# Peptides against a protein of PDB entry 3KDP: the designs that were tried, part 112

Target 1, 230 residues: chain A of PDB entry 3KDP
Amino acid sequence: PFLIFIIANIPLPLGTVTILCIDLGTDMVPAISLAYEQAESDIMKRQPRNPKTDKLVNEQLISMAYGQIGMIQALGGFFTYFVILAENGFLPIHLLGLRVNWDDRWINDVEDSYGQQWTYEQRKIVEFTCHTPFFVTIVVVQWADLVICKTRRNSVFQQGMKNKILIFGLFEETALAAFLSYCPGMGVALRMYPLKPTWWFCAFPYSLLIFVYDEVRKLIIRRRPGGWVE

## One batch from the design tools (peptide; made by RFdiffusion4, then SolubleMPNN)

Design b2_p18_7_s1 (from b2_p18_7, 16 letters changed)
Fold by OpenDDE base, seed 5:
Structure b2_p18_7_s1 (fold): chain B 230 residues (1-230), chain A 18 residues (1-18)
Amino acid sequence: as target 1 above (230 residues)
Amino acid sequence: DLVEKGLEKLQKALELMA
């Protein structure tokens, strides 16, 4: 998200506070929960691997998969960002290169895509209104990411939701997201303005996409043992 | 106000490192 902000010179889609809340608040407990996950049922059915070559290949493929999931998460956040700005009169094409004028306190006549002029205060309100739903979008997508990380090969439907600590992690990150989104004073303290409840559902297609992607990947691994997808 | 000032400083620092 930050790289796109720099390259495209768009208004800031995600604030520093929200990034810190993701890195420290929403990801720690879920990550620890994976240490308590039960072993996969088919772990003993795996063929002997070459400890030197096969380990390196697997680590590279896992790294690529996590990279792809991270890209889908970012796309989900940016989708929400562009939709909110479009609803407020700023079409995606108009946002390109707008950051300099957007962040200037002395420019109070920035025009939207429809010729409406926006004061600095109005622009910052709409920007901060985007930070919260971007954050919430990441949390919703992380639900799918955390669930798929429970196993390397087995389907989630086969493994089930037996890890109570993982479930606790999902509730914790959701409760934190709700607190940051709706608690009075968060707009002033964290520059996170309240989110309409309907925006929680905007991320669901991307969460589903990640889930389907990983289930298909795991299905291919199960059907073609020793393939390049492992 | 202190939190806002801290966040502004952090944001400026990140902008400088970028």
Scores: peptide ipSAE 0.005, ipTM 0.322, DockQ to the pose 0.022
Fold by OpenDDE base, seed 1:
Structure b2_p18_7_s1 (fold): chain B 230 residues (1-230), chain A 18 residues (1-18)
Amino acid sequence: as target 1 above (230 residues)
Amino acid sequence: DLVEKGLEKLQKALELMA
């Protein structure tokens, strides 16, 4: 998100606070929970891999998978961001290069795609309105991500959700998202303005996409052991 | 007031981490 913010010079889609909430608030407990996850049924039964040859391949594949998942997460967040801004009159094309004027306090006549002028305060409200849904989008996408990360090869349906800590982490990040989204004062304190409950569903297609992607990936790995997808 | 105080603390903590 930050790279696109810099490259495209768009209004900030995800504030520093929201980034920190993601990195420290939503990811920490789930990440720790993976340490307590039960091993896959086949992990301990696998032959020892050659650390010289198999490690590099595995690192590349893991990097690719996480890179792809991260890309899908980013796309989900940006989708939500662009939808909100479009609903407020700012079409995606109009946002390109707008940041300089957007962030200038002295410019109070920034025009949207329909010629409506926005004061600095008004456009900051809409910017901050994007932060919460972006965050929530990431959380919802992470539901799928966290579930799929508990297994390397087996389907989540085979492994199940036995890790109580992981389940707790999912509830924790959801509760945090709800708290940040709906608790009074969050708009002022964290620049996370309340969102309509319907915005939680905006991320669901991307969550499903990640889930399907990983299940397909795992299916390919199971059917073609030693393939490039492993 | 407690919520505001908590939010302020959270904000400060986040600002320090930012």
Scores: peptide ipSAE 0.000, ipTM 0.296, DockQ to the pose 0.038
Fold by OpenDDE base, seed 4:
Formats: structure tokens, C-alpha cells, sequence
Structure b2_p18_7_s1 (fold): chain B 230 residues (1-230), chain A 18 residues (1-18)
């Protein structure tokens, strides 16, 4: 998010507080839970890996976890961001290069895509209104991401939901998202303004997309072992 | 105001690391 913020000079899509909550609050417990996931049935049947050639974390796993899936997560967050700003009169094309004027406290007549003027306070309310839904979008997408990361080859339906720590992590991040979104005072204390419950559903298509993508990937791996999709 | 200034400092630090 910050790279696009700098390169495109758009208003900040994800606040510092939300980033910290993701990195420290929502990612740690799930990451630990993945380390304690039960072994896949196919892994249990495999011969011991060659420590010189078979790395635990290889380039393919890194590319899958932090490349492809990470990009889909980012797209989900930015989609929510652009929808909210568009509903408030700022079309995506108009946001390009707007950051300098957007963040200037002395400019109180920034025009939207329809010629309406916005004060600094009004702009910041809209910006901070985007932060909470962006965070919630990431959490909802992480539901699918964490579930698919349980296994490398087996379907979720084959492996099942055996890791109680992972399940706990999903509830923990969801509870945190609900707390930050709806607890009184969060708008003042953390600049995370309340969101409509409907925004929780904005990310569901992306969660479904990730789930379907990974199930198809795993299906291909099962049918063609050693393929490029691994 | 203090929270806002703190957040701005953190955002600036994150921008430098990004």
C-alpha cells in the first residue's frame, strides 16, 4: 500500500495503526498456528527430503505466499478503498497526484471529480473512513488465505480443520476487527472510524477467488506432480 | 492532536522503509 501511495501520490489507503494491527495483531497468531498444522497425508508418505536440494522455504513457496496471494489481497484492499472514495465523489483517476494537496492543512478547497470542494477535515474523515474497511477486507481475505495455507497439495476438504490454533487465530483476528470497527472512541483514539456491516461482505468475492484459485492449483498439482504450479 | 502527530511520524518512518 505504501509503495503505491508514494509512486502514484494518492491519499493514504491504509493507515499506520491498521498496518500495525495487521503485522502485530492479526498475522502473528495465524503464522504460529501454521507451524503447528498437522502434516499432510501425502507428506507422511514421502521419503525424507534432501536437505541440500529440498528447502523448507523455497522460491516457489515464497512466490505463492507473498507474491500471487499477496497481490490478490492488496487488490481486494485497494478495491474497497477506490469504491469508498468513488462513493464520496473521488474517482480513481482523479486521485492520481492528489496526495500533496490532500495532506495540506492549509488547502480547504480540494475539488472532487464533480467539482465539489472539500475541507481538510472532510478529506481526513473520508481517508480515515477508508482505513477500517481496508483492514476488515484484509482480515476477511486472510480467512481464505490461512485456510489454504494449511496444506501444499491436499484440498481443505481432504485435510480438514484439525488445527485448533488456526481456528482460534481466525476468531481472534475477526474479534479484533470487530472491536476496532465498532468500539466507541476508536475513531478518535486510532483514527479507525466505524463501518457499515455491509463492508464485511465487500471482500467475500476476493476470499472466494483465492479459495477457488488455490483449490484449482492443488488439483493440478495432484494430477501433475512436479509441475510448474507447485 | 498528539496522536495525529505520532501517527504522522510513524507514517514518515514507514515511508522511508518502503
Amino acid sequence: as target 1 above (230 residues)
Amino acid sequence: DLVEKGLEKLQKALELMA
Scores: peptide ipSAE 0.005, ipTM 0.295, DockQ to the pose 0.022
Fold by OpenDDE base, seed 2:
Structure b2_p18_7_s1 (fold): chain B 230 residues (1-230), chain A 18 residues (1-18)
Amino acid sequence: as target 1 above (230 residues)
Amino acid sequence: DLVEKGLEKLQKALELMA
């Protein structure tokens, strides 16, 4: 997210404090919880393969667990960011290159996509309004991400939700999201303005899409091991 | 595997952007 902010020169989508909350609060506990997940039944049935192949499987699992989740979360967050800004008059194309003028305190006539002028204070309110929904979107998307990363090949319906630590992680990140979104003073302390309840649902279609996609992917992998879908 | 490799490349690209 931060690199996209620099490269695309868009207004800051996610504050540093929010990033820290993600890294320390919402990502760490779930990541640890995945380490305690029960081994996939099909993996345990496989005879011990060559240690090199097992390392490759582990690297792929790690890549899926950390790299893919992070990417999907970022995409979900940016989706929410662009939706919020578009609802406030800033279309995605208009945001490209806008950062310099956006962050300049002396420019009080930044135009949106419809020609409306925004003061520095007004546009910073909109920016900070994006921080909380971005964070919440990450949490909501992470619900699906954690569930799909529980297994590599088996369906979630086959493996079940037996890991108590994973369940605890889901509750913890949800509670943290609620706290940061609705606790008084978070707007001043963390630049996270209160979240409209409707924004909790913004990520749901995306989470559902990921869930369905991964279940279909896993189904194909089970039917055609070693296929191109892996 | 191809989808996974594509996603890995995209992830690496996004990580570079992160």
Scores: peptide ipSAE 0.000, ipTM 0.271, DockQ to the pose 0.022; fails the geometry check

Design b2_p18_7_s2 (from b2_p18_7, 16 letters changed)
Fold by OpenDDE base, seed 3:
Order: C-alpha cells, then sequence, then structure tokens
Structure b2_p18_7_s2 (fold): chain B 230 residues (1-230), chain A 18 residues (1-18)
C-alpha cells in the first residue's frame, strides 16, 4: 500500500501503524498455526524428498502463499479504498497525483471529481476513514488465505478444519480487527476511524474468490499431476 | 518453472508494498 501511495501520488490508503498491526498482529498467529496443521492424507503416498535437490519450503509454496494471494489481498484493499473515496466524491482517476495538494494543510480548496471543495481537515477525515476498511479487508481476505494454505493438494473439505490453533488464529486476527476498528480513541491513536459494519462485507467477494480459485487449482493438480498449474 | 518464477516475483513485489 505504501509503495502505491508513493508511485501513484494518491492519498495514503493505509497508515504505517496499521501495516505494523498486520505484520505483527494478524499474520503471526496464523503463520504459527500452519506448523500444527495435520499432514495431508496423501503425504505417505508421495516419494521421499531428495535432501540434495528439494527444499523443505519449495518455491512453489512460497510463490503461491505470498505472490498470488498477496496480490489479491492488495487488490481487495485498494478496491475498498477506491470505493470509499468514490463515495466521497473522489474518483480513482482524480486521485492520481493529488497527494501533494491533499497533504498540504494550507490548501483548503482541493476539488473532488464533482467540483466540491474540501478543506484539509475534511480530506484527512476521509483519508483516515479509508484506513480501517482497508485493514479489515486485508483481514477478511486473510481468512481465506489461511484456510487454503492448510494443504498443498487436498481440498479443504477433504482435510477438514481440525487444527484448533488455526481456528484460534482466525479468531485472534478477527478480534484484533474488531478492536482496532471499534475501540474508542483509535481514530486519534492509530488514524483508524470507526468502521461501518457494512464495510466488513466489502471484502467477502475477494475472500470467496481466493477460496474458489485455490480449490479449483487444487482440483486441477489432483486431476493432472505434474501439470503447469503446480 | 514459469509459475514458480512468476510467484516469486509477485512475492517480492508484495514485500515491497509493505
Amino acid sequence: as target 1 above (230 residues)
Amino acid sequence: DLVEKGLKLLQEALELMK
């Protein structure tokens, strides 16, 4: 998010403190929980790893976990960001290059896409209103990410949801998201204004998309072992 | 191999976006 903020010169979509909350809060417990996942039912049918050539964590797993899923997470967050700004009169095209004027406290007549002038204070309220929904969108998408990362080949329906630590991780990240979104003072402390409950649902299509995508991918792998989809 | 390379690149990009 911060990279796009710099490159596109758009208003800051997600605060630095919030990013730290993602990295240290919402990601740690889920990541640890994967170490306690039950082995796939077919693991004993696989050939033993060649210790000289095979990595314990192969590039395919890394690429899947961080590459594809991370891009979908970012897209989900930015989608939420652009929707909020559009609802407040700032269309995505208008945001390009706007950062300089947006962050200037002495400019109180920044126009939106419809010619409405916005004071610095009003702009910052809208900016901080984006932080919480963006964060929550990431968390909701991470639910699907965590669930799909349980297995390499087996469907989640085949593997089941028996990992209690993984379930705890899902609740922990959700509880943290709720705390940051609704605890009084978070707007001042973390620049995260209270979230309208409707914004929790904005991420659900992306979470579902990730889930469906991975299930289809795993299905293809099971039907065509050694295919390019691996 | 191509998918692996693509995914690695995407991972690096995501790390830069943090």
Scores: peptide ipSAE 0.000, ipTM 0.228, DockQ to the pose 0.022
Fold by OpenDDE base, seed 2:
Structure b2_p18_7_s2 (fold): chain B 230 residues (1-230), chain A 18 residues (1-18)
Amino acid sequence: as target 1 above (230 residues)
Amino acid sequence: DLVEKGLKLLQEALELMK
């Protein structure tokens, strides 16, 4: 997210506090929960051929998978960001290079894509309006991520939802998202303005995409063990 | 960690621009 912010010089899509909330509040507990997931039945049956190489390969594969999922999460967040700004008159193309003028307190006539002038205060309200739904988008996408990461090969339908800690993690991150979105004072304290309930649904296409992607991936792995998709 | 480092760098850069 920050790389895109720097490269594209767009208004800040996600605040530092929001990022900390993601890292500490929404990522850690779920990550810990995954450590307590029951071992996949097929993994336990396979003796490691070479513990060093197989561990390294598994770590690389896991890192790659998490990297890909993280990219999809970021894309989901940016999608929500661009949708909100577009609804407020700022089309994605217009946001490119706008940051310098956007963040300047002395410029009160920044034009949107339709020629409407925005004061600094108005711009910051819109910016902070993006922080909460970006966060919520990440949480909603993480629902799918957490569900799929509990297994390497087996379908979610085969493994089921047996891990109570994982379930707790899902509720915890959702409760945190609701708290940050609707608790009074979050706009002042965390620069997270209240979220319209409709924005909770903005992430669902991405959650579904991740879910379908992973189920297809796992299906391919089951049908073609040792394939390139693994 | 990378995000945090990136954020710190960005904050430092923003402070230098101010």
Scores: peptide ipSAE 0.000, ipTM 0.292, DockQ to the pose 0.021
Fold by OpenDDE base, seed 1:
Structure b2_p18_7_s2 (fold): chain B 230 residues (1-230), chain A 18 residues (1-18)
Amino acid sequence: as target 1 above (230 residues)
Amino acid sequence: DLVEKGLKLLQEALELMK
């Protein structure tokens, strides 16, 4: 997200605070919870493989898979960002290169895609309005991610939701997202303005996409053991 | 008041992280 912000010179889609909330508040408990997840049913039944060759391949593939999931998460966040800005009159194409003028407090006549002039304060409000939905989008996508991370090969339906700590993590993330989105003063404190409840659904397609992607991936792995997807 | 205090503290912490 930050790289796109720099390269495209768009208004900041995700603030430092929201990044911190994601990294520390959202990801930490779920990540820890995975350590307490029950072992995948097939992991302990696997014969010892060559630790040198198979580990490296597996690490690369896992890294790639997580990289892909991370890209989908980022896409989800940016989608929400662009939708919100578009609803406020800023089409995606118009945002390209706009950052310099956007962040200049002395420019109070930045025009949107429809010729409406925006003051610096108004622009910052809409920018900060994007932070909360972006964060919420990441949280919703992470629901799928956390569920997916339970297994490497087995379907989520096979492994189930046995880890109470993981379930707690999901609730914690959701509660944190709700708190940051709706608690009075969060707009001032964290630059996370209140979000309409409907925006929570903006992330659902991406959450579903990740879920389907991983289930398909796992299905391929199950059908083709030792394939390039493993 | 407690929420405001917490929010202020959080804001201060965040400012320190900038």
Scores: peptide ipSAE 0.000, ipTM 0.280, DockQ to the pose 0.036
Fold by OpenDDE base, seed 4:
Structure b2_p18_7_s2 (fold): chain B 230 residues (1-230), chain A 18 residues (1-18)
Amino acid sequence: as target 1 above (230 residues)
Amino acid sequence: DLVEKGLKLLQEALELMK
């Protein structure tokens, strides 16, 4: 998100506080929970064909797969961001290069895609309105990510949901998201304005996409052991 | 309430680092 903010010069999609909450609140506990996940039976039993080469190749392929999942996750957040801004009159194409004028408090006549002028205060309200839904979108997508990261090859249906710590992590990040979204004063304190309940569902298509992507990937691995998808 | 206060302080600290 921050890289796109710099490269595209768009209004800040995710605040620094929200980023910190993701890194420390929503990523750390789940990562710890995965350390207690029951090992995949085939990972533990299947030795590499060549321990010197296959291990390195597998690590690269895993890194690539996580990179792809991360990209889908980011797309989910940006989708929510662009939807909110579009509902407020700013189409995605209009946001390109707008950051400089958007962040200038002395410019009070920034036009949206429909010619409506926005004051600095109005623009910041819209920006901060995006922060909470973006954060919640990331949390909802992380639900799917946590579930799929339990296994490399086996389907989630085969491995099951046996890790109570993982389940706790899902509730923890959801509770944090609810707290940050609905606790009074968060709009002033954290620049995270209250979230409409409907925005919780905005990420669901992307969560489903990640889930389907991973299940298809795992299916291919099961059918073609040692393939490039592994 | 305590968490909110802590987060507010964190936010203020981050704003000072800008």
Scores: peptide ipSAE 0.006, ipTM 0.291, DockQ to the pose 0.036

Design b2_p18_7_s3 (from b2_p18_7, 16 letters changed)
Fold by OpenDDE base, seed 2:
Structure b2_p18_7_s3 (fold): chain B 230 residues (1-230), chain A 18 residues (1-18)
Amino acid sequence: as target 1 above (230 residues)
Amino acid sequence: DLVEKGLELLKKALELLE
């Protein structure tokens, strides 16, 4: 997200504090929770493999798969960002190169895509309005990510939801998202303005996409053990 | 009042970090 901000010179889609909340608040507890997930039913039944070659290949493939998931998460966040700005008069194409003028507090006549002039204060309100839903989008997408990460090969339907710590992690990140979105003073403290409840659903297509992606991936792995998708 | 002061301090701290 930050790289796109620099390269495209768009208004900042995600604040530093929000990034910290993702890294420390929403990622850590769920990540730890995954360490307590039950072993897959099929892992212990597999024959020993060459630990040098097979491990390296698997690590590369897993890294690629999770890299793709991370890209989908980021895409979901940016989608939410662009939708909010578009609803406020700033179409995606118009945002390109706008950052310099956007961040200049002495320019109070930045025009949107429809010729409406925006003061610095108004622009910052819109910017900070994007931070919260971007964060919430990541959390909602992480629901699918956390659920799928509990297994390497088995379907979610096969493994089930037995890990109480994982369930706790899902509730914790959701509660944190709700707290940051609706607690008074978050706009001042964290530059996260209140979220309209409808924005919680903006991430659902991406959450579903990740879920379907991983289920298909796992299905392929089950049908073709040792394939390129593993 | 105390909450407001705390929020202001936090805001200032965050502004320094960005």
Scores: peptide ipSAE 0.000, ipTM 0.277, DockQ to the pose 0.029
Fold by OpenDDE base, seed 1:
Structure b2_p18_7_s3 (fold): chain B 230 residues (1-230), chain A 18 residues (1-18)
Amino acid sequence: as target 1 above (230 residues)
Amino acid sequence: DLVEKGLELLKKALELLE
């Protein structure tokens, strides 16, 4: 997200505070919870792999898969960001290169895609209005990620939701997202303005996409053991 | 008041992380 912000010179889609909330508040407990997940049913039944060859390939593939998931997460966040800005009159193409003028507090006549002039304060409000939905989008996508991370090969339907700590983590993330989105003063404190409940649904297609992607990946791995997808 | 205090604390914590 930050790289696109720099390269495209768009208004900041996700503030530092929201990034910290994601990294420390949202991801930490769920990540720890995975340590308490029950072992995959087939893990201990697998033959010892060659540590020199199989480990490197697996690490690369896992890294690639997580990289792909991360890209889908970022796309989900940016989708929500662009939708919100578009609803406020700023079409995606108009945002390109706009950052310099956007962040200049002395420019109070930045025009949107429809010729409406926006003051600095108004622009910052809409920018900060994007932070919360972006964060919420990441949280919703992370629901899928956490569920997916339970297994490497087995379907979620096979492994089930046995880890109470993981379930707690999901609730914690959701509660944190709700708190940050709706608690009075969060706009001032964290630059996270209240979000309409409907915006939570903007992430659902991406969450589903990740879920389907991983289930398909796992299905391929199960059907083709030792394949390039593993 | 408690919410405000919590938010202030959170803000301070985040400022320290920035």
Scores: peptide ipSAE 0.000, ipTM 0.291, DockQ to the pose 0.039
Fold by OpenDDE base, seed 4:
Structure b2_p18_7_s3 (fold): chain B 230 residues (1-230), chain A 18 residues (1-18)
Amino acid sequence: as target 1 above (230 residues)
Amino acid sequence: DLVEKGLELLKKALELLE
């Protein structure tokens, strides 16, 4: 998100506070929960890894995590961002290069896609209105990401949901998202304005996409061991 | 309430880092 903010010069889609909440609040507990996940049912049936050639963290794993899943996750967040801005009169194409004028407090006549002028205060309200839904979108997408990360090869349906700590992590990040979205004063304190309940569902297509993508990937791995998707 | 206060303090700290 931050790279796109710089490259495209769009209004800030995700604030620093929300980024911190993702990194420390919504990512850490789920990541720890994976340490308590049961071993994949076929791991013990495989030959021991060669520590010289078969690193636990390899380029393929990094490429999958940060390239494939990370891109789908980012797309989910940006979709929510663009929908909210479009509902407020700013079409995606109009946002390109707008950051400089958007962030200038002395410019009070920034036009939207329909010729309506926006004051600095009005623009910041819209920007901060995007932060909470973007954050919640990431949390909802992370539900799917956490579930799929349980296994490398087996389907989630084969592995099951036996890790109580993982389930706790899902509730924890959801509770945090609800707290930040609906607790009084969050708009002033964190620049996270209250979220309409409907925005929780905005990420669901992307969560489903991640889930389906991973299940298909795992299916391919099972059918073609040693393939490029492994 | 305590969490809100903590988050407010965190916000202020982040603003100083900007």
Scores: peptide ipSAE 0.005, ipTM 0.313, DockQ to the pose 0.035
Fold by OpenDDE base, seed 3:
Structure b2_p18_7_s3 (fold): chain B 230 residues (1-230), chain A 18 residues (1-18)
Amino acid sequence: as target 1 above (230 residues)
Amino acid sequence: DLVEKGLELLKKALELLE
């Protein structure tokens, strides 16, 4: 999010403190929980890896984990960001290059897409209103990410949800998201203004999309081993 | 190979989004 803020010169979609909360708060417990996942039912039917040639973390795994899933997470967050700004009169096209004027406290007549003038204080309220929904969107998408990462080949329905630590991780990240979103003073402390409950649902289509996409991918892998989808 | 290339591209794109 921060790189897009710089490159596109848009208002800051996600605060640095909020990013730290994602990296250190919401991601750690879920990631650790994957170490306790039960082996896939077919793992003993696979040939052992060659320790000399096969890496434990191969390019395919890295590309899948960071590339596909991370892109969908980012898209989900930015979708929420653009929706909020559009509802406040700033269409996506108008945001391009706006950062310089947006962040200038001495400019109090920045126009939105409809010609309405916004003071610096009003603009910052809108900006900080975006931070919390963006964060929550990432967390909701991470639910699907964590669940799909349980297996490489088997469906989640075949593997089941028996990992208690993973379940705990899902609750922990959700509880943290709720705390940061609704605890009094977070707007001042973290620049995260209170979230309307409706914004929790904004990410659900993306979470579902990730889940369905991965289940379809795994289904194809099971039906066509060694296919291009691997 | 195509999937690997696609994933690499997506990884780079994600890095740009951070």
Scores: peptide ipSAE 0.000, ipTM 0.236, DockQ to the pose 0.021; fails the geometry check

